# Peptides against a protein of PDB entry 5CWW, part 60

Target 1, 194 residues: chain A of PDB entry 5CWW
Amino acid sequence: VPKLQGPFDFDLNPEDEQDDEVELKDIYVIGEKPRVADLMRGEEEELEMMKEDQHNGLSLNIICLLSTSGQVKICLDIDGVEAQWLPPRSKNKRLFAPPPEPPSLLTFQTFDTLKPAEVTPDGWPMFSEDATSPYSFYVTHPAGITYISLTPWVFRLESELQSDSEAGTEFRIDLLAKGQGSERDRIFTQTRTQ

## One batch from the design tools (peptide; made by RFdiffusion4, then SolubleMPNN)

Design b2_p16_5_s2 (from b2_p16_5, 6 letters changed)
Fold by OpenDDE base, seed 1:
Parts: C-alpha cells; structure tokens; sequence
Structure b2_p16_5_s2 (fold): chain B 194 residues (1-194), chain A 16 residues (1-16)
C-alpha cells in the first residue's frame, strides 16, 4: 500500500496567496529526466539515440498544482521526493525517530489561467499532457483551454544545474526568476451561448 | 539551487 505523503511545505510561496483560498483540484507531475545511463544499462544503442535527443530535460521533478480558480503553481522538487511504501507491520517499535521534516517544494512560478470573470465556485479545471513535449501541458476549464509550456526556462535551469562553474550562476538564476517564465496561451475560449 | 531560494515567486494575474 502506498504511503500517503505530505503535507508539503511550499518554499517561496507568494505572500499574497491567502492560504485559505487555494483549493487544489488537480496535480500534474513532470518527472525528472530519467538517468538514461542508469535505465539503459545494457541498451547502448538506445542510449546514444537518447543522448542525441538534445532536449535534456530537467534533473528535478516538477510539480504543477492547479486551483479551483485556475491558478497554476509550478513547484520544483529539490529534495527529490520518492514514492514511499508503508513499512511492513514489523512489530518492532523502532523508536519513533522524530518525524522527518516535511518535504518542501520550491515555488518557481505562480500564474492564473482564468480571468477573474471566468472564475466560478464550481469550476473544475484539469491538467492534460501535450504529446509533443513533456514540458508542455494544457489547463482545461469550462471557460476555456490554456496551453502552457515550461520550455522557456527548463532547459536554461538544467544548464545551470549541470554547470560546474558557480561564476555567474546567481546572475543567470536571477534572470530566470525575473524573466517571462512559462509560456501561457489561451487556445480556446468557450463562448457563452446566451 | 540556492540562488533560486532568493527569488520569491509572484502571482501573474491575467488582466482583463
């Protein structure tokens, strides 16, 4: 039986987020790029093809959270949250080590997909994947569909994570954080048939 | 990674 994980702490959560208003409706996880070298131990030819696919994905898991209001929160899993299983009911009362600190997610970006007038109390926005890119997805709401792409920053961030040189890293990360961030395009708007 | 921790995210709202 999988262990329920959480609560997660959100590092760098926007100050303006009233914690009480954020009801999550959906979660979309973009897994870290598989360590091709570890998975393909024995399939050297496929390893070379996957290395040539230059789109080096991010080495961190990305957790996308979607609220009832259509707000998307892009979080980075810096701690490397792994799937946990309930320990077998071994009777040995191992001394309850203090519960480990709850894993933290780093909030990278928060943005709305709906205009204030499109937000409904009964709204049920959902994520869906884009078959063309693991770093692109859609947010579907009764009011419309928004295309989102993380590609503007994901590859640059990965380049910084893989860089051995700390020189200029702070500056480049500052540019990443202050930049345009994720692409967000409304591809469909539901016309209210009056 | 530590550099990211210095930049609080802001909510990017859609303007009408």
Amino acid sequence: as target 1 above (194 residues)
Amino acid sequence: LEALRKHPSRVERLTD
Scores: peptide ipSAE 0.352, ipTM 0.882, DockQ to the pose 0.738
Fold by OpenDDE base, seed 2:
Structure b2_p16_5_s2 (fold): chain B 194 residues (1-194), chain A 16 residues (1-16)
Amino acid sequence: as target 1 above (194 residues)
Amino acid sequence: LEALRKHPSRVERLTD
């Protein structure tokens, strides 16, 4: 039986966000790039093709959170949260290990998809995938649809994570973080029919 | 990774 995981702590959460007031409505997880080397053990040709495809996804899980207000929070799983299973009912009184520190997610970017006037108390925004890219998705709300793409930064971040050289990494990460360059485009706005 | 922890995110709001 899968173990329930959470709660998660949010590192670098914006100070203006009272965590207690953010009602989350949806979650969208972009899984880390599969370790192709482990999966494709025996398919050398596909392994080479996947290595050449510069579109090597991020080696971190990305967790996108959507609030009732249409706010999107992009979080990075730096700790590498793995699926956990309930231990078999062995009778042995395992000493209460102190509860492990709750896993943390790093808040990379937070942005609104709705204008203040578009926010409704009964709003139910939802994520939907983009079939053309694993790093792009849509936020659908009664007020409109917003396209979001993480591609402007995700591949740059991956390049830094895979770099063997610590030289300049801090500087490049600083530039990446300051850029906060997720693409956000309102592709549809619902006209209020009077 | 540790370098990312130095950069708190800010909420990017939409203006009316």
Scores: peptide ipSAE 0.350, ipTM 0.881, DockQ to the pose 0.789
Fold by OpenDDE base, seed 4:
Structure b2_p16_5_s2 (fold): chain B 194 residues (1-194), chain A 16 residues (1-16)
Amino acid sequence: as target 1 above (194 residues)
Amino acid sequence: LEALRKHPSRVERLTD
């Protein structure tokens, strides 16, 4: 049986979020790039080909959260949260280890997909994947559809994570964080029938 | 990773 995970703490959560807007309606997880080296034990040729794909995905899980208001929160799983299964009913009273500190997610970016006038109390926005990219997805709401892409920053971040040199990393991360975040494009807007 | 923790996010709202 899969173990329910959470709650998660959100590091760097925006202070300007009104508590009322934080009703989550959907979640979208972009899994970390499989460690090719771990999966391809014995296929050296495929390992080289995958190393040459410069556009290797992020080595961190990305957790996207969607609120009723159409707000998207992009979170990075720094702690490396893995899927957990309930341990087999081992009779051993494991000493209640103090509840492990809840895993933390780092809030990387938060953005709206709806205009204030498009937000409805009963809104039910949903994520859907983009089959063409693991780092792109759609937010569908009755008011419209928004395309989102994480590609503007994901590969740059991965490059920093894989760097053996700490030299300049802080500066490059600062530029990444202050730069253009995720791409956000409204691809469809429902015409208000007057 | 530690460098990311120095950058608080802000909500990017859509304007009407």
Scores: peptide ipSAE 0.352, ipTM 0.882, DockQ to the pose 0.785
Fold by OpenDDE base, seed 3:
Structure b2_p16_5_s2 (fold): chain B 194 residues (1-194), chain A 16 residues (1-16)
Amino acid sequence: as target 1 above (194 residues)
Amino acid sequence: LEALRKHPSRVERLTD
């Protein structure tokens, strides 16, 4: 049986988040790339394919959160949160370990997919995957469909995480954080039938 | 990773 996890703390959460806008409706998880050591134990063929794909994914899990208002929050799992399972029903009352500190997620980017006039109280936006890339997805709302891609920054961030030298890392991360974030393109807009 | 913690996130809103 899976263990319920949470609450999660959000590091670098925007101060200007209006409490009324943050009703979460959906979650989308992009898992970290498999570690080379884990691949070597099973499928040598997959390891060769991953080496040929120069665009290796991010070594961190990405947690995408979607609100009723169509706001997307992109969070990075820096602590490496793993799936937890309830211990088997062994009769031994294991000592109640103090509850671990709640895991933290780093808020990387927050953006709207809807204009203020498109937001509805009964709106139910949803995530869907893109079959062409693990780092691209869609947000579907009755008002329209938005394509999102994390590729503009994910591979640059991974390059910094894999660098052995700290020299210039702070400068490159500053440019990454202040630069163009995720790609966001409205691919369909529903015509308001009067 | 520590360098990322120096950059607070901002909400990118769509204008009308």
Scores: peptide ipSAE 0.350, ipTM 0.881, DockQ to the pose 0.776

Design b2_p16_5_s3 (from b2_p16_5, 6 letters changed)
Fold by OpenDDE base, seed 4:
Structure b2_p16_5_s3 (fold): chain B 194 residues (1-194), chain A 16 residues (1-16)
Amino acid sequence: as target 1 above (194 residues)
Amino acid sequence: LEALRKHPSRVERLFD
């Protein structure tokens, strides 16, 4: 049985200026790139070809959170949260290890998908995947559909994570953080029937 | 990774 995980702490979470508790409506997880080295243990030649595919994804899990208002938070799993299973009912009273520090997610970016006039109290935005890219998705709301792509930064971030040299990393990460964030494009807007 | 922790997340709002 899968173990319920959480709560998660959000590092660098922007102060929600909205006094109203942001109610989350949906979650979308982009799994980390499979460690080809771990999967291809034994086929060294195919490993080198797949190393060229190192640019195919981020080594970190990405957690996207969607609120009632259509706000999306893009979070990075730096701690490497893994799926946990309920331990078998082993009778051994494992000493209450101090509750492990709650895993932290790093809030990378926050953006709106709805205009203020489109936000409704009963709004139920939802994520849906993009079949063409693992790092792209849609946010669907009765008011409209928004396309999101993480490709503007995800591959650059991966390049930094895989770099052997720490030289200039801080500078490049600074540029990445201050640069263009996720792509956001409203692909459909529901016409208000007057 | 630690370098990312130094940068506050950007908020991008939509306006009517």
Scores: peptide ipSAE 0.333, ipTM 0.883, DockQ to the pose 0.841
Fold by OpenDDE base, seed 3:
Structure b2_p16_5_s3 (fold): chain B 194 residues (1-194), chain A 16 residues (1-16)
Amino acid sequence: as target 1 above (194 residues)
Amino acid sequence: LEALRKHPSRVERLFD
């Protein structure tokens, strides 16, 4: 039986978030780059082919959160949250370890996909995957469809995570965080039939 | 990773 996880603490959450806008409607998880070496232990020849085709994805899980207002929050799992399962009912009263500190997610970016006039109280925006890229997805709302891509920053972030040299890392991360974040393109807008 | 914690996220709003 899977263990219910949470609550999660959000590090670097924007202070200006109006409390009323934070009703979450959907979640989209982009898993960390598979440790191909660990998964393919024994199939060395297939490993080399996969290394070339694997655009080196991010070594962190990415958690995308979607609100009723069409706001997307991109969070990074820095702590490495793993799936937890309820221990099998072994009769041994395991001493209740103190509840572990709640895992934290790092809020990397927050952006709207809807204009204020497009937001409706009964709106139900949803995520959907892009079959062509693991780091791209769509947000669908009755008002329209928005394409999102994390590719402008995800590969640069991975390069910094894999770098052995700390020289210039802080500067490059500063540029990455302050620069243009995720690509956001409205690909369809529903014509309001008045 | 610690360098990321120094940069508060900003909300990018769409305007009419």
Scores: peptide ipSAE 0.344, ipTM 0.884, DockQ to the pose 0.819
Fold by OpenDDE base, seed 1:
Structure b2_p16_5_s3 (fold): chain B 194 residues (1-194), chain A 16 residues (1-16)
Amino acid sequence: as target 1 above (194 residues)
Amino acid sequence: LEALRKHPSRVERLFD
C-alpha cells in the first residue's frame, strides 16, 4: 500500500499569497530525466540509442501546483522525494524515531494564468500534458487555456547542476532566477455569450 | 542548488 506523503514545506514561497489562492485543485509532476544507464543496465545497444535521443532534461523532479485562482507554482524537488510504501506490519515496535522533517519543495516560480476578472470561486482548472515536450503543458480553465513551457530555464538550470565549476554559478543562477521565467501564452479565451 | 535558495520567487500576476 502506498504511503501518503506530505505535507510538504514550501521554501521561498511568495509572501504575497492570498489565502484564497492556496486552495490547490491539481498537481502536475515532471519526473526527473531517467537515468537511462540505471534503467537499461544490461542492454548496452538500446542504451546508446536512447542516449542519442535523450533531450537533456532536468535532473530534478518538477512539481507544478495549480490553485483555484489559476495560479501555478513551479516547485523543484531538491530533496529527491521518493515513493514510499507502508512498512510491512512487522511486529517490531521500532522505536518511534522522531518523524523525519517533512520534505521541502523549492518554489522556483509562481504565476497566474487567469486575470482577476476570470477567477471564479468554483473554478476547476486542470493540467494537461503537451505531447511534444515533457517540459510543456496546458492549464485549462472554463475561462480559457494557457500554454506553459519551462524550456526557457530548465535546460540552463540543468547545465548549472551538471557543471563541475562552481565559479560563476551563483551569478548565473541569479540571472536565471531574475531572468525570463516560464513561457506563458493564452491560446484560447472563452467568449462569454452575454 | 544552494544558490537557488537565495532567490525568493515572486508572483507574476496578470492584469485586466
Scores: peptide ipSAE 0.343, ipTM 0.883, DockQ to the pose 0.813
Fold by OpenDDE base, seed 5:
Structure b2_p16_5_s3 (fold): chain B 194 residues (1-194), chain A 16 residues (1-16)
Amino acid sequence: as target 1 above (194 residues)
Amino acid sequence: LEALRKHPSRVERLFD
C-alpha cells in the first residue's frame, strides 16, 4: 500500500505571500529525465536516437502547484523524494527513529495566470499537459486558458547541475534566478456575456 | 544546488 507523503516544507517561499491561506486546487508533476542509459542497457541503437532527439531534460523533479486564484508555484525537488510504501504488517519494530525531517521543496518561481478581476471564490483552475513538450503545460480557468513553458530556464539549470566545474556556477545561477522565468501566454479569454 | 537557496522568488502578478 502506498504511504501518504507530506506535508512538504517550502524553501524560499515568497515573503509577500499574504497570510491568506492559499487554497491549492491542483498539482502537476514533471518527472526527472530518466537515465535512459540505465533503462536501455542492450538497445544501443535506440539509445543514440533518443540522445539526439531528447533535449536533455532536467535531472530534478518539478512540482507545479495551482491555487484557486490561478497562482502557479514552480517547485524543485532537490532532495529526490521517492515513493514510499507502508511496511509489511509483521514487523512490530517500533523503531523510535526520530521523525525524519519533512522533505523540502525549493520554490523557484511564483506567478499569476489570472488578473484580479478574473479571480472568483469558486474558481477551479486545472493543469493539462502539452503533448508536444514535457516542460510545457496549460492552466484552464473559466475566465481563460494560459500556456506555460519552463523551457527558458530548465535546460540552463540542467547544464549547471551537470557541470564538472564549480567555477562561475554561483554567478550563472544568480543570473538564472534574476532573469526571465517561465513563459506565460494567455491563449484564450472567455468573454463575459453580461 | 546550494546557490539556488540564496535566491528567494517573488510573485509575478498580472495587472488589470
Scores: peptide ipSAE 0.346, ipTM 0.885, DockQ to the pose 0.788

Design b2_p16_5_s4 (from b2_p16_5, 7 letters changed)
Fold by OpenDDE base, seed 2:
Structure b2_p16_5_s4 (fold): chain B 194 residues (1-194), chain A 16 residues (1-16)
Amino acid sequence: as target 1 above (194 residues)
Amino acid sequence: LEYLRKHPSRVERLFD
């Protein structure tokens, strides 16, 4: 039986988020890139091709959260949260290990997909995948559809994570964090027929 | 990763 996980702490969560506004409606998980080296043990040629494709993705899981207001929160799983199962009903009184500190997610970016006038109390925005890229997705709301892509920063972040050199890392991460972040494009707007 | 923790995220709002 799968174990319920959470709560998660959000590191770097915006202070201006009124707790009342954060009614989450959907979650979208972008899994970490597969450890190709472990999967392709024996196919050296395919391993080289996949290594050459610098676009293999991020070594961290990305957790996207969507609120009723159409706000998207992009979080990075730095701790490497794994699936957990309920322990077998063995009678051994597990020593009450102190409750493990809740896993933390690093809030990388938070942005709106709806204008204030488009927000509705009964809104139910949803994520949907982009078949062309694992790091792109759509947010669908009755008011419209927004395309989102993490590609502007994901591969740069991965490059930093794989770098053995600390030289210049702080500077590059600073540039990444202060950069444009995720691509956001409203591809469809529902025309309110007056 | 530790350097990312130095940059608080801000909400990027849309305006009418």
Scores: peptide ipSAE 0.308, ipTM 0.872, DockQ to the pose 0.800
Fold by OpenDDE base, seed 4:
Structure b2_p16_5_s4 (fold): chain B 194 residues (1-194), chain A 16 residues (1-16)
Amino acid sequence: as target 1 above (194 residues)
Amino acid sequence: LEYLRKHPSRVERLFD
């Protein structure tokens, strides 16, 4: 049986969150790229080809959170949260180790997909995947549909994570953090028939 | 990764 995980701590969470924006309605997880080295023990040639492909994705899990207001929070799983299963009911009262510190998620970016006038109390925005890219998705709300892509930064971040040299990393990460984040494009808006 | 922790995120809002 899968174990319920959480709570999660959010590092670098924006301070100016309105109470109405805190209610989460959906979650979208982009799994880390497969550890090709671990999966292909024995196919060294294919491993090298896959390692050379700069577009293999991020080595971190990405957790996207969606609020009632249509706000998207992009979080990075730095701690490497893995699926957990309930231990078999072994009668051994393992001494309650102090609950491990809750895993932390690093808030990378937060953005709205709805205008204030489009936000409704009963709004139920939802994520949906983009079949053409693992790092792109849609947010669907009765008011409209927004396309989101993480590709502007995800591959660049991966390049830094895989860098053997710390030289210039701080500068490049600074540019990444200060630069334009995720692509956001409203692809459909529901016109209110006057 | 440690360098990312130095950059607090800001909410990118849409306006009417």
Scores: peptide ipSAE 0.308, ipTM 0.873, DockQ to the pose 0.812
Fold by OpenDDE base, seed 5:
Structure b2_p16_5_s4 (fold): chain B 194 residues (1-194), chain A 16 residues (1-16)
Amino acid sequence: as target 1 above (194 residues)
Amino acid sequence: LEYLRKHPSRVERLFD
């Protein structure tokens, strides 16, 4: 039986979140790049094709959270959260190991997809995938549809994770954090019929 | 990864 996981701690949550009660409506997970070498063990021809098509994605899971207000939070799974199962009913009282510290997610970016006038109390925004890219998706709300792409930073971050040289890493990460984040484009706006 | 922890995220709002 799968074990329910959580709560998760959010590191680097923005201090200025005045509204402590962010009601989440949807979650979108972008899995880490597959270890093609491990999965395709024995299929060398398919491995070569996948290596060529492997736009080398991020080696970390990305968790996107969507609130009622249309706010998107992009989180990185640094700890490598894995699926957990309930222990079999073994009679042995496992010594109460201190409860492991809750896994943390690193908040990379937070942004709105709705203007204040578009926010509704009964709003139910949802994520949907982009079939053309694993690092792009849509946020759909009755007020409109927003295209989001993580491609401006994902590949640069992966390059830093794979780099053997620590030289300049701090500088490049600083530029990544202060630079342009995710692409955000409103592709459709519902005209309020008066 | 540790360097990312030094940069608090900011909320990027949309305005009317």
Scores: peptide ipSAE 0.308, ipTM 0.873, DockQ to the pose 0.775
Fold by OpenDDE base, seed 3:
Structure b2_p16_5_s4 (fold): chain B 194 residues (1-194), chain A 16 residues (1-16)
Amino acid sequence: as target 1 above (194 residues)
Amino acid sequence: LEYLRKHPSRVERLFD
């Protein structure tokens, strides 16, 4: 049986979050890239091909959160939260170790997919995957469909995480954080039939 | 990773 995990703390959460936007409706998780070195033990030729591919993905889990208002929050799992399972019912009253500090997620980006006039109190936006890329997805709402891609920053971030040199890292991370984040394109808008 | 913690995220809103 899986263990209930949480609550999670959010680092770098925006201060201007309106209380009405806090109701979450969906979660989309992009798992970390597979540990190719661990999975491909014994297949040296395939390992070399995968090392040359600069598009192997991010070594961190990405958690996307979607609110009723169509706001998307992109969070990075810095602590490396793993799935936990309930221990087998051993009757031994092990003294509950003090509950570990709750894991934290780093808020990387927050953006709206709906205009204020498109937000409805009964809105139920949902995530859906893009079959062509693990780092792209769609947000579907009755008002329209928005395409989102994390590719503008995810590979640059991975390059910094894998760098052996700290030279210039601060500058490149500053550019990454202050620059344009995720791609956001409205691909369909529902015409309000009056 | 520590450098990311120096940059608080901002909400990117859409306007009418």
Scores: peptide ipSAE 0.306, ipTM 0.872, DockQ to the pose 0.792

Design b2_p16_6_s1 (from b2_p16_6 with A1P A4Y K12S)
Fold by OpenDDE base, seed 2:
Formats: C-alpha cells, structure tokens, sequence
Structure b2_p16_6_s1 (fold): chain B 194 residues (1-194), chain A 16 residues (1-16)
C-alpha cells in the first residue's frame, strides 16, 4: 500500500504568508526530467539526441501551489521525494525510528496573478497545463487568465545543478535567485459587464 | 548548488 506523504515543510516562505492561513485551491506538479543515465543504460544512440535537445528540464520536481487569492508559489522538491510504501506488518517491535523529518519544499518564487480588487470570496483559481511546454502553465480565474512560464530560470538552474565545477557556482546561483523569475503575463481579463 | 540557492533566495511576494 502506498504511504501517504506530507505534510511538506515550506522553506523560505514569505513572512506575510506565515501568519495568514493561505488557503490552497490547486496544485500543479512539474515532474523532474527522467535521468538520462538511468533510462539510457541500454540505448547509446538516444543518449546523444537527448543531450542535443537543449530543453533538458530540471532534475528537481517543481510544485506549484495556488491560493484562493490567486497567489502562486513555485516550490522546488530539493529532497527528491520518492514513493514510499507502508512497511510490511512485521510483528517485530522495531523501535519506531523517529518519523523522518517531513520533506522540505524550497520556495523559489511567490507571485500574485490577481489584483486585490479581482479577488473574490467565491473565486476558484485553477491551474491548466500548456500543451506546448512542460514548464509553462495557465492560472484561470473568473477575473482572467494568466500565462506562467518557468523557462527563464529552469534551464539555467539545471545547468548549475549539473555543473562539475564549483568555481563561480555561488555567484551564478546568486544571480539566478536575484534575476528574473518566472514569466507572468495576463492574457485575458474578464470585462465586468455592468 | 542547492545550498547556495537557499542562501540567495529572499522570501518575497511579487504583487501586481
């Protein structure tokens, strides 16, 4: 039987959100790219083609969280959450190892998709996939639709994660973290028909 | 690299 996973600890949450019970409405998961090395243990020829596709995604799972207010939180699964199974009912009183620390999600970016005046008590924001890119998606709300793309940073982050050289990594990561975040474009705004 | 990322990230909300 699969083990229920969670809760997750959120690392680097904005202070303003720690006090407010952010009611989450939706979750969108971008799975890590398959490790080419694990897939390719049998097929040398496909290994070269996947290296040439510059669109090698992030080796971390990305967890996008959407609040009732239309706030999006982009989190990285830094611990590499694996599927867990319930231990077999072995009768042996194995001392309950302290429950493993809950896996941590690193909050990479938090942004609003709605203006304060667009937030409604009955608003139900939802994620929708972009069929053209695994690292892009939409946030739909009665007030409008926002396009989100993680492509401005995801490939650069992956390049740093896969770099064999520690030289300059701290600096490049600092630039990445302080640089341009996710693309956020309102593609549709609902006109209030008075 | 991830430790550098944790150190570099500053919690903030990008409002509209």
Amino acid sequence: as target 1 above (194 residues)
Amino acid sequence: PLEYLKKALKPSVERL
Scores: peptide ipSAE 0.514, ipTM 0.940, DockQ to the pose 0.835
Fold by OpenDDE base, seed 1:
Structure b2_p16_6_s1 (fold): chain B 194 residues (1-194), chain A 16 residues (1-16)
Amino acid sequence: as target 1 above (194 residues)
Amino acid sequence: PLEYLKKALKPSVERL
């Protein structure tokens, strides 16, 4: 039986978000790129082809959270949250290791997909995948559809995570964090028929 | 690199 995971702690949560006010409606998880080296321990020839494909994703899980207001929070799983299973009913009272510290998510970016006037009490925003890119998705709300792409930063972040050189890393990461965030494009707006 | 990211990130909400 899967173990219920959470609560998650949010590192660097915006102060303006009283956590108590943000009702989450949906979650979208972009899994880390497969560790081809771990998967391919037996297939040397496919390792070279997949090394080229290894450049096509982030080595961290990305957790996108969507509020009732259409606010998206992009979080990075820095702790590497693995799927936990309930321990088998083996009666061995393994000393309850102190409950592991709750996994922390690093809030990378928070942005609205709705204008304040588009937020409705009955609004139900939802995520949907983009079949063309693992790092792109849509937020659908009765007021409209917003396309989101993480591609402006994901590949650059991965390059820094995989860099053997510390030279300039701090500067490039600072630029990445302060630079252009996720792409956000309203592709459809519902005209309220009065 | 992640420690640099934590230091560089500022909590903010990008409004429309």
Scores: peptide ipSAE 0.514, ipTM 0.940, DockQ to the pose 0.819
Fold by OpenDDE base, seed 3:
Structure b2_p16_6_s1 (fold): chain B 194 residues (1-194), chain A 16 residues (1-16)
Amino acid sequence: as target 1 above (194 residues)
Amino acid sequence: PLEYLKKALKPSVERL
């Protein structure tokens, strides 16, 4: 049986997020791509796919959160939160290890997918997968559909995480963080029938 | 690299 995890601490939350606006309605998780060394222990077919995909995905989990207002928060799992399972019913009183510190998520980017006039009390935004890319997805709402892609920064971030050279890394990471280069395109807008 | 990322990120919301 999976262990319930949480609460999560959010590092670098925007100060202006009044708790009242951030009712979370959906979550979308992009799992880390396994390291080539971990794939060498798996099926040969997964190894071939990773060699052909010149774009090694991010070695961190990405957690996307969606509010009732259509706000998306992109978080990075820096601590490497793994799935925890309930220990088997062994008769041995495991000494109460101190509760592990709650895992922290790093807020990378926060953006709206709806205009203020499109937000409705009965609106229910949802995530949906893009079958063409693991780092792209859709936000659907009665007012419209927004395409999101993390590809503009994910591969650059991974390249910096895997770099053996510290030379220029600080500068390139500063540019990456300031650019906040997620693609955000409204692909459909519902015509308000007057 | 992750420490540089933490230092470089500033909390902000991108509005429409």
Scores: peptide ipSAE 0.512, ipTM 0.940, DockQ to the pose 0.839
Fold by OpenDDE base, seed 5:
Structure b2_p16_6_s1 (fold): chain B 194 residues (1-194), chain A 16 residues (1-16)
Amino acid sequence: as target 1 above (194 residues)
Amino acid sequence: PLEYLKKALKPSVERL
């Protein structure tokens, strides 16, 4: 039987999130790139094709959260959350291992997709995939459609995660964190018929 | 690398 996972702790949440429980409306997950070495125990040719695609994705899962207000939170699964199963009913008194620390997500970026005047109490923003890129998606709302792309940072972050050299890594990661975040472009705005 | 990222990130909301 699958084990229910969560709640998750969100590291580095904005302090300006007032105690107002941000009502989440949707979740979008971008899975980690497969470990090519573990999948390809038989097919060297596919290993070369996956290496030649300079666009090897991130080795971490990305969890995108969408609020009723159209706020998007981009989180990284730094713990590598795997599917958990209920332990078999063994009659043996397993010594109560201390409860495992709750899994955490690292908040990379938080941004709005709606202006304050576009937010409605009955708003229902939703994610939708971009069929052309695994690291791009849309946020749809009655007020408009916003294109989001993680490509400005995801490949640079992956290159640092796979680097065997510690030289300059701290500096490059600091520049990545303080640099340009995700691309955000409003591709459609609904004309309010006044 | 992830420890450097945790230290470098500043919590903020990018408004429109």
Scores: peptide ipSAE 0.514, ipTM 0.940, DockQ to the pose 0.829

